# Peptides against a protein of PDB entry 3H8D, part 66

Target 1, 122 residues: chain A of PDB entry 3H8D
Amino acid sequence: DMKRQQRFFRIPFIRPADQYKDPQNKKKGWWYAHFDGPWIARQMELHPDKPPILLVAGKDDMEMCELNLEETGLTRKRGAEILPRQFEEIWERCGGIQYLQSAIESRQARPTYATAMLQNLL

## One batch from the design tools (peptide; made by RFdiffusion4, then SolubleMPNN)

Design b2_p14_6_s1 (from b2_p14_6, 6 letters changed)
Fold by OpenDDE base, seed 1:
Structure b2_p14_6_s1 (fold): chain B 122 residues (1-122), chain C 122 residues (1-122), chain A 14 residues (1-14)
Amino acid sequence: as target 1 above (122 residues)
Amino acid sequence: as target 1 above (122 residues)
Amino acid sequence: EEPDTELYERLRVK
């Protein structure tokens, strides 16, 4: 439903193993989320030492944020909310379009704003 | 149409009379725009020494940005694009809901995403 | 923008 509010968020994190290292030895990761209304539609993680992680609703529910948007506190964290394109740019670079398309074709993806947009794009 | 991309922008401006003054004596104004697809739907200006200016498509076309979104260059200006709520928060504070409602009732407002959302809200 | 590892750990599935 195009009526639902689409909101995007990003937070940086430091790996647990790096927490007590010198600043120059602390490598930053990035956690991204797309919420379609109150529920997560897509999630993505950039890691400094391993491949990006891509997750889509329906297929990857067990690996994705289990909290609704309000429960996350992301809307109340200054600097966490990002523009749609700030998410999509990284999503596309990481192969997200192909990943979501495959999930749709296998009928693993739950219908979301993201699946609807992709179907219009193809 | 809920399909059209809604994008919001904000840029600061300095009053002409303040251009050659010391930094502490330069008062900043703010220019805001809401684009419904390629066309402006709402415009707003905050001034340091006079009331806010509110403008809506249809009613205030002659006083609003005359360029389509691409022509403005706003999408290419770093830091200009803002979140929807960053616009709406100021819009509401400045009486924008009442202003748009009045424009709808008088049949002066051109139908936009903003008019549709307001009609759903009321 | 400061890292928020605590939030990250809360949001991710353990």
Scores: peptide ipSAE 0.398, ipTM 0.631, DockQ to the pose 0.826
Fold by OpenDDE base, seed 2:
Structure b2_p14_6_s1 (fold): chain B 122 residues (1-122), chain C 122 residues (1-122), chain A 14 residues (1-14)
Amino acid sequence: as target 1 above (122 residues)
Amino acid sequence: as target 1 above (122 residues)
Amino acid sequence: EEPDTELYERLRVK
């Protein structure tokens, strides 16, 4: 739907277990989100010591951010919003295309901008 | 159309007359473009010493960039791509909404993402 | 950009 803005966000974080460590021992993770309008379509987390987490709407709702875009406050955080390609590049590298494709094929994915774009590729 | 990426770009320019002046006397302008897929939808120019220039597809084709997105090379220029809001904020401040609205009402505007979004507002 | 762990925790499912 053309009516819905596609917005992408990224925030760095330090694991709670690392919060009080020396700076050199605070490994940084990255939290990513794609919002299709007010609703999250994809979520991704890069962790310093475990595999990337990929989540897609419909399939992974219980593990994804429950806040709508406005509730997150991300739109008001300087530096949080990123270009689409900055999200997609990482998503692709982490196997996001295959992950979303499988969710579509299994009828687990909720229709989003992301599912529509992938279906245009196939 | 959901199939078309909306991409926004901004590049600075120096007036030809200022090219050989001392740096302090080189007034910088800004060239902005909104591409709806491969085609330019809106163009905007901020000049240091004259009113902003606003251009919309269909109405102002003869004054707008004739190159499609790929031909511009903007996608390959670091720092050229900007967030949608970075374009829209300036567009709005320069009276772009009214300009586009008038172009639509006069049937001069080519249908684009921009025209569709405005029509959603009205 | 500096880490915002507080925000991260808020965005996670509880």
Scores: peptide ipSAE 0.397, ipTM 0.648, DockQ to the pose 0.768
Fold by OpenDDE base, seed 3:
Structure b2_p14_6_s1 (fold): chain B 122 residues (1-122), chain C 122 residues (1-122), chain A 14 residues (1-14)
Amino acid sequence: as target 1 above (122 residues)
Amino acid sequence: as target 1 above (122 residues)
Amino acid sequence: EEPDTELYERLRVK
């Protein structure tokens, strides 16, 4: 739906196990999200010591942010919002295209801007 | 066309008359552009001492950037790319909605993502 | 940017 605003966000985090360690022993992770209007369409996490996590709406709802965009406070957090390409570049590197494609083909993906774009690309 | 990537850019400029003055006497302007895929869809300029300039594809082609996005080098210029909302906020403040609407109604506007979005909003 | 683990924990589903 072209009417809905597409917005992308990224925040760094430190693992709970590291948060009380000295700074040099804290490994940073990254949390990413794509919001299609008020609701999350895609989410991914880059971790320092495990494989990336990819999540798509419909399929992975129980593992994804349940807050709407306004409730997250992300729009009010300085530096959180990123350019579309900054999200997509990492998404692509993590195999997000195949992940979303498989979700579409299995009919697990909820229709979003992301699913529409991918289906147009194919 | 949802297939085309929408990208927005902003670069500062100094008036020719000021470029050899001391920094404190240089007034900065801002050049903005919206690219719908490889081609510019909207352009605007904020000036320190004259009204903003608004330009839309089709109507104002002769006054707008004639280079495709890749040729501009904007994608390679650090800090040039901005978020969609950073463009839209200024566009709206400058009366861009009315400007584009009038161009559409007079059939001067070339169809772009911008024209499509506006027509969906109405 | 500086890590915001609190926000991260709020945003993720446990």
Scores: peptide ipSAE 0.397, ipTM 0.652, DockQ to the pose 0.808
Fold by OpenDDE base, seed 4:
Structure b2_p14_6_s1 (fold): chain B 122 residues (1-122), chain C 122 residues (1-122), chain A 14 residues (1-14)
Amino acid sequence: as target 1 above (122 residues)
Amino acid sequence: as target 1 above (122 residues)
Amino acid sequence: EEPDTELYERLRVK
């Protein structure tokens, strides 16, 4: 649906286990999300100590944010919203295209703006 | 074409007549652009002393940026790229929807992502 | 931009 707004967000986080460490020992992670209208289409997590986590709607629903966009409060958090390319650049670097493609081919991906874009690209 | 990246930019400008005035007397305007792939689809100018200027591809080509996106250098200018909603919010406030609609109805608008989106919306 | 771990935890599946 072309009416749905595509919005992208990023927030930094400190691992819970690092919360009480000295600042120098608090390694920062990054949480990314792509919302296709009110619902998340893709999610991505960059961690300081492990491989990036890629998640796509349909396949990874149980691991992804369950809140609708308004419920997240992300639209009201200053600096959280990012440019589409800021998401896509990292997504591609992390192998997101192949990941989503694989999910589509296995019929695990829920149709989203992201799946449509990829299917148009390939 | 769904392959074309939609990118939005904003840069401040000072009126030529104000260039040599003291900073306090330099009224800032804003130049906005929507690029549908390499070519501009919409342009908008906010002025301190006159109504906003709205321009759409096809109708207003002679008044719009003639440079392709890469030629503009906007993609390399830090802080120039803005979120889609940052453009659209101002566009709508300035009557851009009606302006584009009118251009479509008069067959003056070149088909772009913007025209397609509006035609889908209406 | 400061880390917002609280928000992160809220956004994660619990």
Scores: peptide ipSAE 0.398, ipTM 0.656, DockQ to the pose 0.765

Design b2_p14_6_s2 (from b2_p14_6, 6 letters changed)
Fold by OpenDDE base, seed 3:
Structure b2_p14_6_s2 (fold): chain B 122 residues (1-122), chain C 122 residues (1-122), chain A 14 residues (1-14)
Amino acid sequence: as target 1 above (122 residues)
Amino acid sequence: as target 1 above (122 residues)
Amino acid sequence: EEPDTELYERLTVK
């Protein structure tokens, strides 16, 4: 259902191991999510000390946020919601297009707004 | 105008230097085009002895086919028309997504169906 | 934006 609202969110986090360190020693990560209506379609994580994590619905369900959008509280957190391009820019840099494409081709991806848009382009 | 028909074409070509050689010595290239209605939106060339050529409307007008679709005669050439995916598969392999994106970001791309679809994804 | 590690943990812990 393409009538579903597409919403994107980003929140910074500090690793538990760094929580009690001096401010300069707290390495910040970033958690990203694309919600296709109430359901997560894509998730992405930028970590300060390892490669980016890319996750797509269907393929990576066991590693992705299991809460629906309302349960996350993200819509009520000031500053968490971002514009579509703010997500897509990072997604692209991290190789997200190829990642999602491979998931579709291997029949691992659950159909989402993201898969539909990619298929319209490719 | 997204009501315009999107049509794709592919035709082989032989290098002039190979025209009179034995069949096994004729290195074949491939010419691809995406027409957004009567106007070319993207052009691509696969050569047997050099990197692929990618061309997008606005940025590469001087190197692209200057004939409108009807003038090319491609619609009347049996076997020339291909499916959208047959074009897009090669376009992607050649880095076409990034190429078109860069053309948009630098404000060199003329708006086409291709730019619209890419912008919907990114 | 200030880090929200508590929220992050809620979103990622299985």
Scores: peptide ipSAE 0.392, ipTM 0.521, DockQ to the pose 0.521
Fold by OpenDDE base, seed 2:
Structure b2_p14_6_s2 (fold): chain B 122 residues (1-122), chain C 122 residues (1-122), chain A 14 residues (1-14)
Amino acid sequence: as target 1 above (122 residues)
Amino acid sequence: as target 1 above (122 residues)
Amino acid sequence: EEPDTELYERLTVK
């Protein structure tokens, strides 16, 4: 149901390996999530030293956040919630459209707001 | 169609009467808008010296922004776009739920994302 | 915004 609330979040992180290094040696990554209602629809990670990670519901469930939105605590973290465009801009840059499109074509993607919007675009 | 993009905006304004006063005497108001796709669904104004103004599509068309979203330039104004909750929190405080509900019951409200979400809540 | 590695780990570690 497209009436589900679409919410987007971003959290910066330091790699566990860098956690105890001097500040100048701590490289920041970014964790992104798109929640379609209570359930994650897309996940994305930007890392300082490796390619971005793109994940879509259905195809990548084993690699994605397993917590529902309430369990994440993201709604209670100040500054974590971002505008849709702040997610989509990065998603697009990282090839997310093609990634999701391929998942749909291979019948691996679970239907979400993201799949519906992509299908409208095509 | 619930696939329409929901976008929310907030702009500060100074009352015309205060426009040429010293900065300390300029009382700031806030103009809020909810766009359901290209068309405004709700409008809200917070004033320093009078009650909030609430407006809903269909009922208050003559008093609401007549420009479509593109024409407003809001999408091109840095800092104007706000999260849905930033709009809804104020809307709720100002009695917006009751205002929209009454407009629906009187058959004055144009169907929008806002009316649909309210009907889901009730 | 300051990094929140603890939260990141909670969200990604299974």
Scores: peptide ipSAE 0.387, ipTM 0.638, DockQ to the pose 0.688
Fold by OpenDDE base, seed 5:
Structure b2_p14_6_s2 (fold): chain B 122 residues (1-122), chain C 122 residues (1-122), chain A 14 residues (1-14)
Amino acid sequence: as target 1 above (122 residues)
Amino acid sequence: as target 1 above (122 residues)
Amino acid sequence: EEPDTELYERLTVK
């Protein structure tokens, strides 16, 4: 539904292995989420030492956040919400367009705002 | 077109009469803009001493920003871009929904993302 | 922004 609010979030994290290291040795990762209304549509993780993780609803449900938006607490976390472009820029750089497109073409993607937008773009 | 990026901006302004006053005596107004792609769709101005100004494309073109988005420099101004909800929350509080609806019904509003969304909502 | 690894773990742990 076009009524659903599209909201984007990002949180930094420290690798579990770096949790107790000196600050200078703690490399940050970044967790990104696109929520289409209450439910996640896309998830993305930037890691300091491995390739980015791209996830799309339907295809990657088992690996994606299972909480609805309100359950996450992201809306209440200062600095977590980001602009759409802040998500999309990274998504694009990570090959997210092709990833989502492939998921659509393989009929693995759940219809979301993201799938609809991509279909409008292509 | 559903392809167009929706971008929202806010910048403070100081009343001309307060321009040369001490900072403590400078009451800020706020200028808001919604750009539907390169062109403005909605504009809103919050004033410290008068009612808010609501403007919608088509109806209020003569009073709205005439520059396209790139010409404004807003995309390059740190802190100017805001989340959609940061615009919408104020828009709603100021009666923007009714204002835009009236403009649509009077056939004064130019079709924009905003008009489309409102028509989906109502 | 300060890292929030706890939140990250909550969001990613299945």
Scores: peptide ipSAE 0.392, ipTM 0.651, DockQ to the pose 0.727
Fold by OpenDDE base, seed 4:
Structure b2_p14_6_s2 (fold): chain B 122 residues (1-122), chain C 122 residues (1-122), chain A 14 residues (1-14)
Amino acid sequence: as target 1 above (122 residues)
Amino acid sequence: as target 1 above (122 residues)
Amino acid sequence: EEPDTELYERLTVK
């Protein structure tokens, strides 16, 4: 629904296993989320040592953030909210379009703003 | 169309009359724009010494930015692009909802993402 | 922005 705000967030993280390493040995990752209203539509994780993780609602619910937007606290964390393009640029580079398309075609994707947008694009 | 990106921008301005004043006497205003794809949908100007200016496509075309988004260079200006909420919060405070609604009701507003959004809200 | 591993863990741990 057009009533639902599309909001995007990004946070950096250090892997728990690296927390106690010297700073130079702490590899930074990035966690991204797209919320379609209160619920996550897409999630993406960039890791320094493995391929990006792409997740879409419906298909990957068990691997995605289970908290609603308000529960996450992301809206209250300074610097966490990002522009749509800041998400989409990375999403595209990581093959997110193809990933979501495949999820739609296989009927695994839950309808979201993201699925609708892609279907309008193709 | 859902294909069109909704992008928002903000830039400060100093009134021409104040350009040659000492910095402390230069009153800063703010120029806001909402682009629905390549074309401006809403424009807003905050002034230190007069009421905000609200402009909507169709009704106020002659007073709004005439350049398409790419021509403006806003997409290439660091710090100019803002979050949708950063625009909408100010828009709402300035009575933008009522302004746009009136433009719709009077058949002066050109259909945009903004008009559609409002019509879905009401 | 500094890493927020605690937040990351909260968001990802099930």
Scores: peptide ipSAE 0.387, ipTM 0.647, DockQ to the pose 0.724

Design b2_p14_6_s3 (from b2_p14_6, 8 letters changed)
Fold by OpenDDE base, seed 2:
Structure b2_p14_6_s3 (fold): chain B 122 residues (1-122), chain C 122 residues (1-122), chain A 14 residues (1-14)
Amino acid sequence: as target 1 above (122 residues)
Amino acid sequence: as target 1 above (122 residues)
Amino acid sequence: MEPDQELYERLRVK
């Protein structure tokens, strides 16, 4: 259903190893999510010391946020919501297009707004 | 086509009468736009000294921005793009739902994402 | 935005 609301969020985090260090030594990561209606469609994590993590619904359900949008509280956190392009730009840079495409071709991806958009592009 | 990108923008303006006044005497208005793909679907203007102006595609074409999205340069203006909810909240407060609904019922509204969403709501 | 470790942990898979 292309009429579902597409919403994107980003929150920073500190890796557990840095939690108790001096602020200057706390490396920041970023957690991203794309929600297609109430359910997550894509998740992405930028880490300061390891490769980006890309996750898509259907394929990576066991590694993705299991909370629906309202349960996350993201809609109630000031500054968490971002513009679609702010998500997509990072997604693209991290190889998200290829990742999602492969998931579609292998029939692992659950149909979402993201899969529909990519299939419209191809 | 529900796959078209929905983008929302807001820019401030100063009324001509205030252009050369002291800053404290320049009343600021706000210009809002919803673009359904490359074309404007809704336009809204908040004025400091008169009622809000609501405009919808099809009905109000002659009073709306006639530039397509790229021609406006809004996508290249820092801070101009806003979240959908930032537009919708003001739209609703100004009676936009009723305005658009009336335009649909009178067959004046051009089909857009906005009309589709409203018809999905009703 | 400041890091919200509690929120991040809630969003992570256990």
Scores: peptide ipSAE 0.324, ipTM 0.614, DockQ to the pose 0.679
Fold by OpenDDE base, seed 1:
Structure b2_p14_6_s3 (fold): chain B 122 residues (1-122), chain C 122 residues (1-122), chain A 14 residues (1-14)
Amino acid sequence: as target 1 above (122 residues)
Amino acid sequence: as target 1 above (122 residues)
Amino acid sequence: MEPDQELYERLRVK
C-alpha cells in the first residue's frame, strides 16, 4: 500500500561483447529498478544498441530480478540509490506509462504502488 | 498521511561574516528540510561554529521556512534534493528523534509523516 | 559510479 517505502536504484553495466575492448570502445548500459517495499515493482534497462526494456511486476516476473531488496545489496552499494524522479523521467521517456497501463488493462500487472499511482493519474 | 510524497532537501550557506574572506577562510553551514507533501515537516541547520538547530512542525513554525514546497524553488534547484536517509542520518546524529518525541509528548508537534513514523517506531 | 558487472549479472535474469 501507500505506506510501503518506495526505493529506486540504478547501476551501469558494460555489454558482454565489449568486456575486453579498449575503454573508448566499451558502451555503457543502465539497469533501473523500483522496489515497492521489499519487492520489485518495475524494472527497466537502457541498452546502447537496442530498444529499452520495460518490465512490470506480475506481467514480467520471469524476466525481472528475482531477489528481494535486501538480497540485491543495492541499498549497500554507494551511488546506486536514486531519487524517484530520476527513475520516472526515464520510465516516461521509454513509454513506461503506456506499458504499465496496458498491463493493467490486460489484467497482467500485479497491484503495486506503481499501478495505484497510475490509476490515480488517469 | 502515508500517501503524501516525502521529499528532502539540503543546501549550503556561508556565514555572513565570511562572505568577503578568501575561500579557505569561508566555513559552510548546511540547511536541511523535510517536506510532507507541500508543507514542511522538519527543518535542520548545521553551523560551523555553534550547535545544530532542530525544528519541527507545530512547535517551531515561526522559526521554520514559511514557504510551501513549490514556493521554495527547491525542486527546481539542481543538487538540492537528497535521499530520505541522507536527511535522517544527520537528524538522528543531532538528536532529532528525542527532539521530536519531546515535542509530541508536550503536544507541541503538529501531526506529520515524521510524527507518525516515530510513533510506529517507539 | 563505475560499472559493476558482477552485480549486474547477479541482478539480471539469464
Scores: peptide ipSAE 0.323, ipTM 0.596, DockQ to the pose 0.747
Fold by OpenDDE base, seed 4:
Structure b2_p14_6_s3 (fold): chain B 122 residues (1-122), chain C 122 residues (1-122), chain A 14 residues (1-14)
Amino acid sequence: as target 1 above (122 residues)
Amino acid sequence: as target 1 above (122 residues)
Amino acid sequence: MEPDQELYERLRVK
């Protein structure tokens, strides 16, 4: 299981409120995902005007990307894939460790590579 | 504390993907909120194409409306306020009781009117 | 009640 490939992706987006404004008035957000094999393990969103959103599998399935990795097309989008540290650095800055830890302790997190790594860290 | 006014609101929304489509192609969702005094206690979202979202204060603060009641303008929006039962009926149908119960048991829910009422029910 | 997308956006995490 833990041999599943860990792949990370990032894409920019524009807030719905800004989609059709002049370019200078478009505020850019960033969508991040960690896939543990074919299925998402963590999701994160940076917004220009609101606190970041952190999501973990099991706990937040109904708010996370429902597509498997192949369905997303992310592996085919040039520039979308990022290095693990590029994800983790943002994750940590956003309080992701504590968020995932709480999800584990409340028995809401689905076991993933992310949960395993965290439990090794602590 | 429990003397705080319990107020409930509902507004329709259109998915970002549908915002600028022809009207017939716009799928309507519903946003629900329970305010315990000035602060939100429960939030709920009905979507046309994905499972409902249930949120409770304490556990889901970072995903819930951050505005206090006055800031939302909901009390000034005609037709937004609904009766308690209009909220509760949907909440129960969506499994809200079990969701809140779990939030309490995991010690993630902030005490609110909703938690108090649930603990009286059980 | 008509959809109020602006309000909905405001009511999301700000």
Scores: peptide ipSAE 0.098, ipTM 0.438, DockQ to the pose 0.428
Fold by OpenDDE base, seed 3:
Structure b2_p14_6_s3 (fold): chain B 122 residues (1-122), chain C 122 residues (1-122), chain A 14 residues (1-14)
Amino acid sequence: as target 1 above (122 residues)
Amino acid sequence: as target 1 above (122 residues)
Amino acid sequence: MEPDQELYERLRVK
């Protein structure tokens, strides 16, 4: 829906096992989110020592952020908001297009801005 | 149109009279652009010593960027691309909503993402 | 920005 604002966020994290180690021994991961209005549409995580995680609304609700955008505090976290392309570039690299496409074709994906855009692209 | 990517850019400019002065004597302005797909939809300029300039497609074509997005090189200019809100915040402060509304009502504005969003807002 | 473990833990599903 064109009425809903699309916003993208990224925050770094450290593996729990590394939390209290020296900085040189901490491996950083990245948590990404695409919010379609108040609600998350896509989520992904880049991990230092396991494969990337891709999640799409409807299909992966149980594994995705359950907070609405305002509840997350992301809009108030300096440096957290990123450009659409900064999200999409990583999404594409991780195979997100195929992942979302499969979710759409299996009727597991909830309609979002992301599903609409992909369906326009194809 | 939902199919077109919305992208926003900002670059600084220095008045010609200040170009070769010491940095402390250079007053900086800011040039902003909203591109709706390949073509500019809105432009604004913050000047150090004159009122802000607001321009909308259709109405102000003669005063706006005539290059398509790729021709501008803005997508390749590090630090030039900004978040939508970084554009909209300034646009709102400068009275952009009323400016665009007037252009729509007078049938001077070319349909763009901006006109569509404003018409949804009202 | 620096890692924010509290924020991360709040955002992710456990």
Scores: peptide ipSAE 0.323, ipTM 0.617, DockQ to the pose 0.730

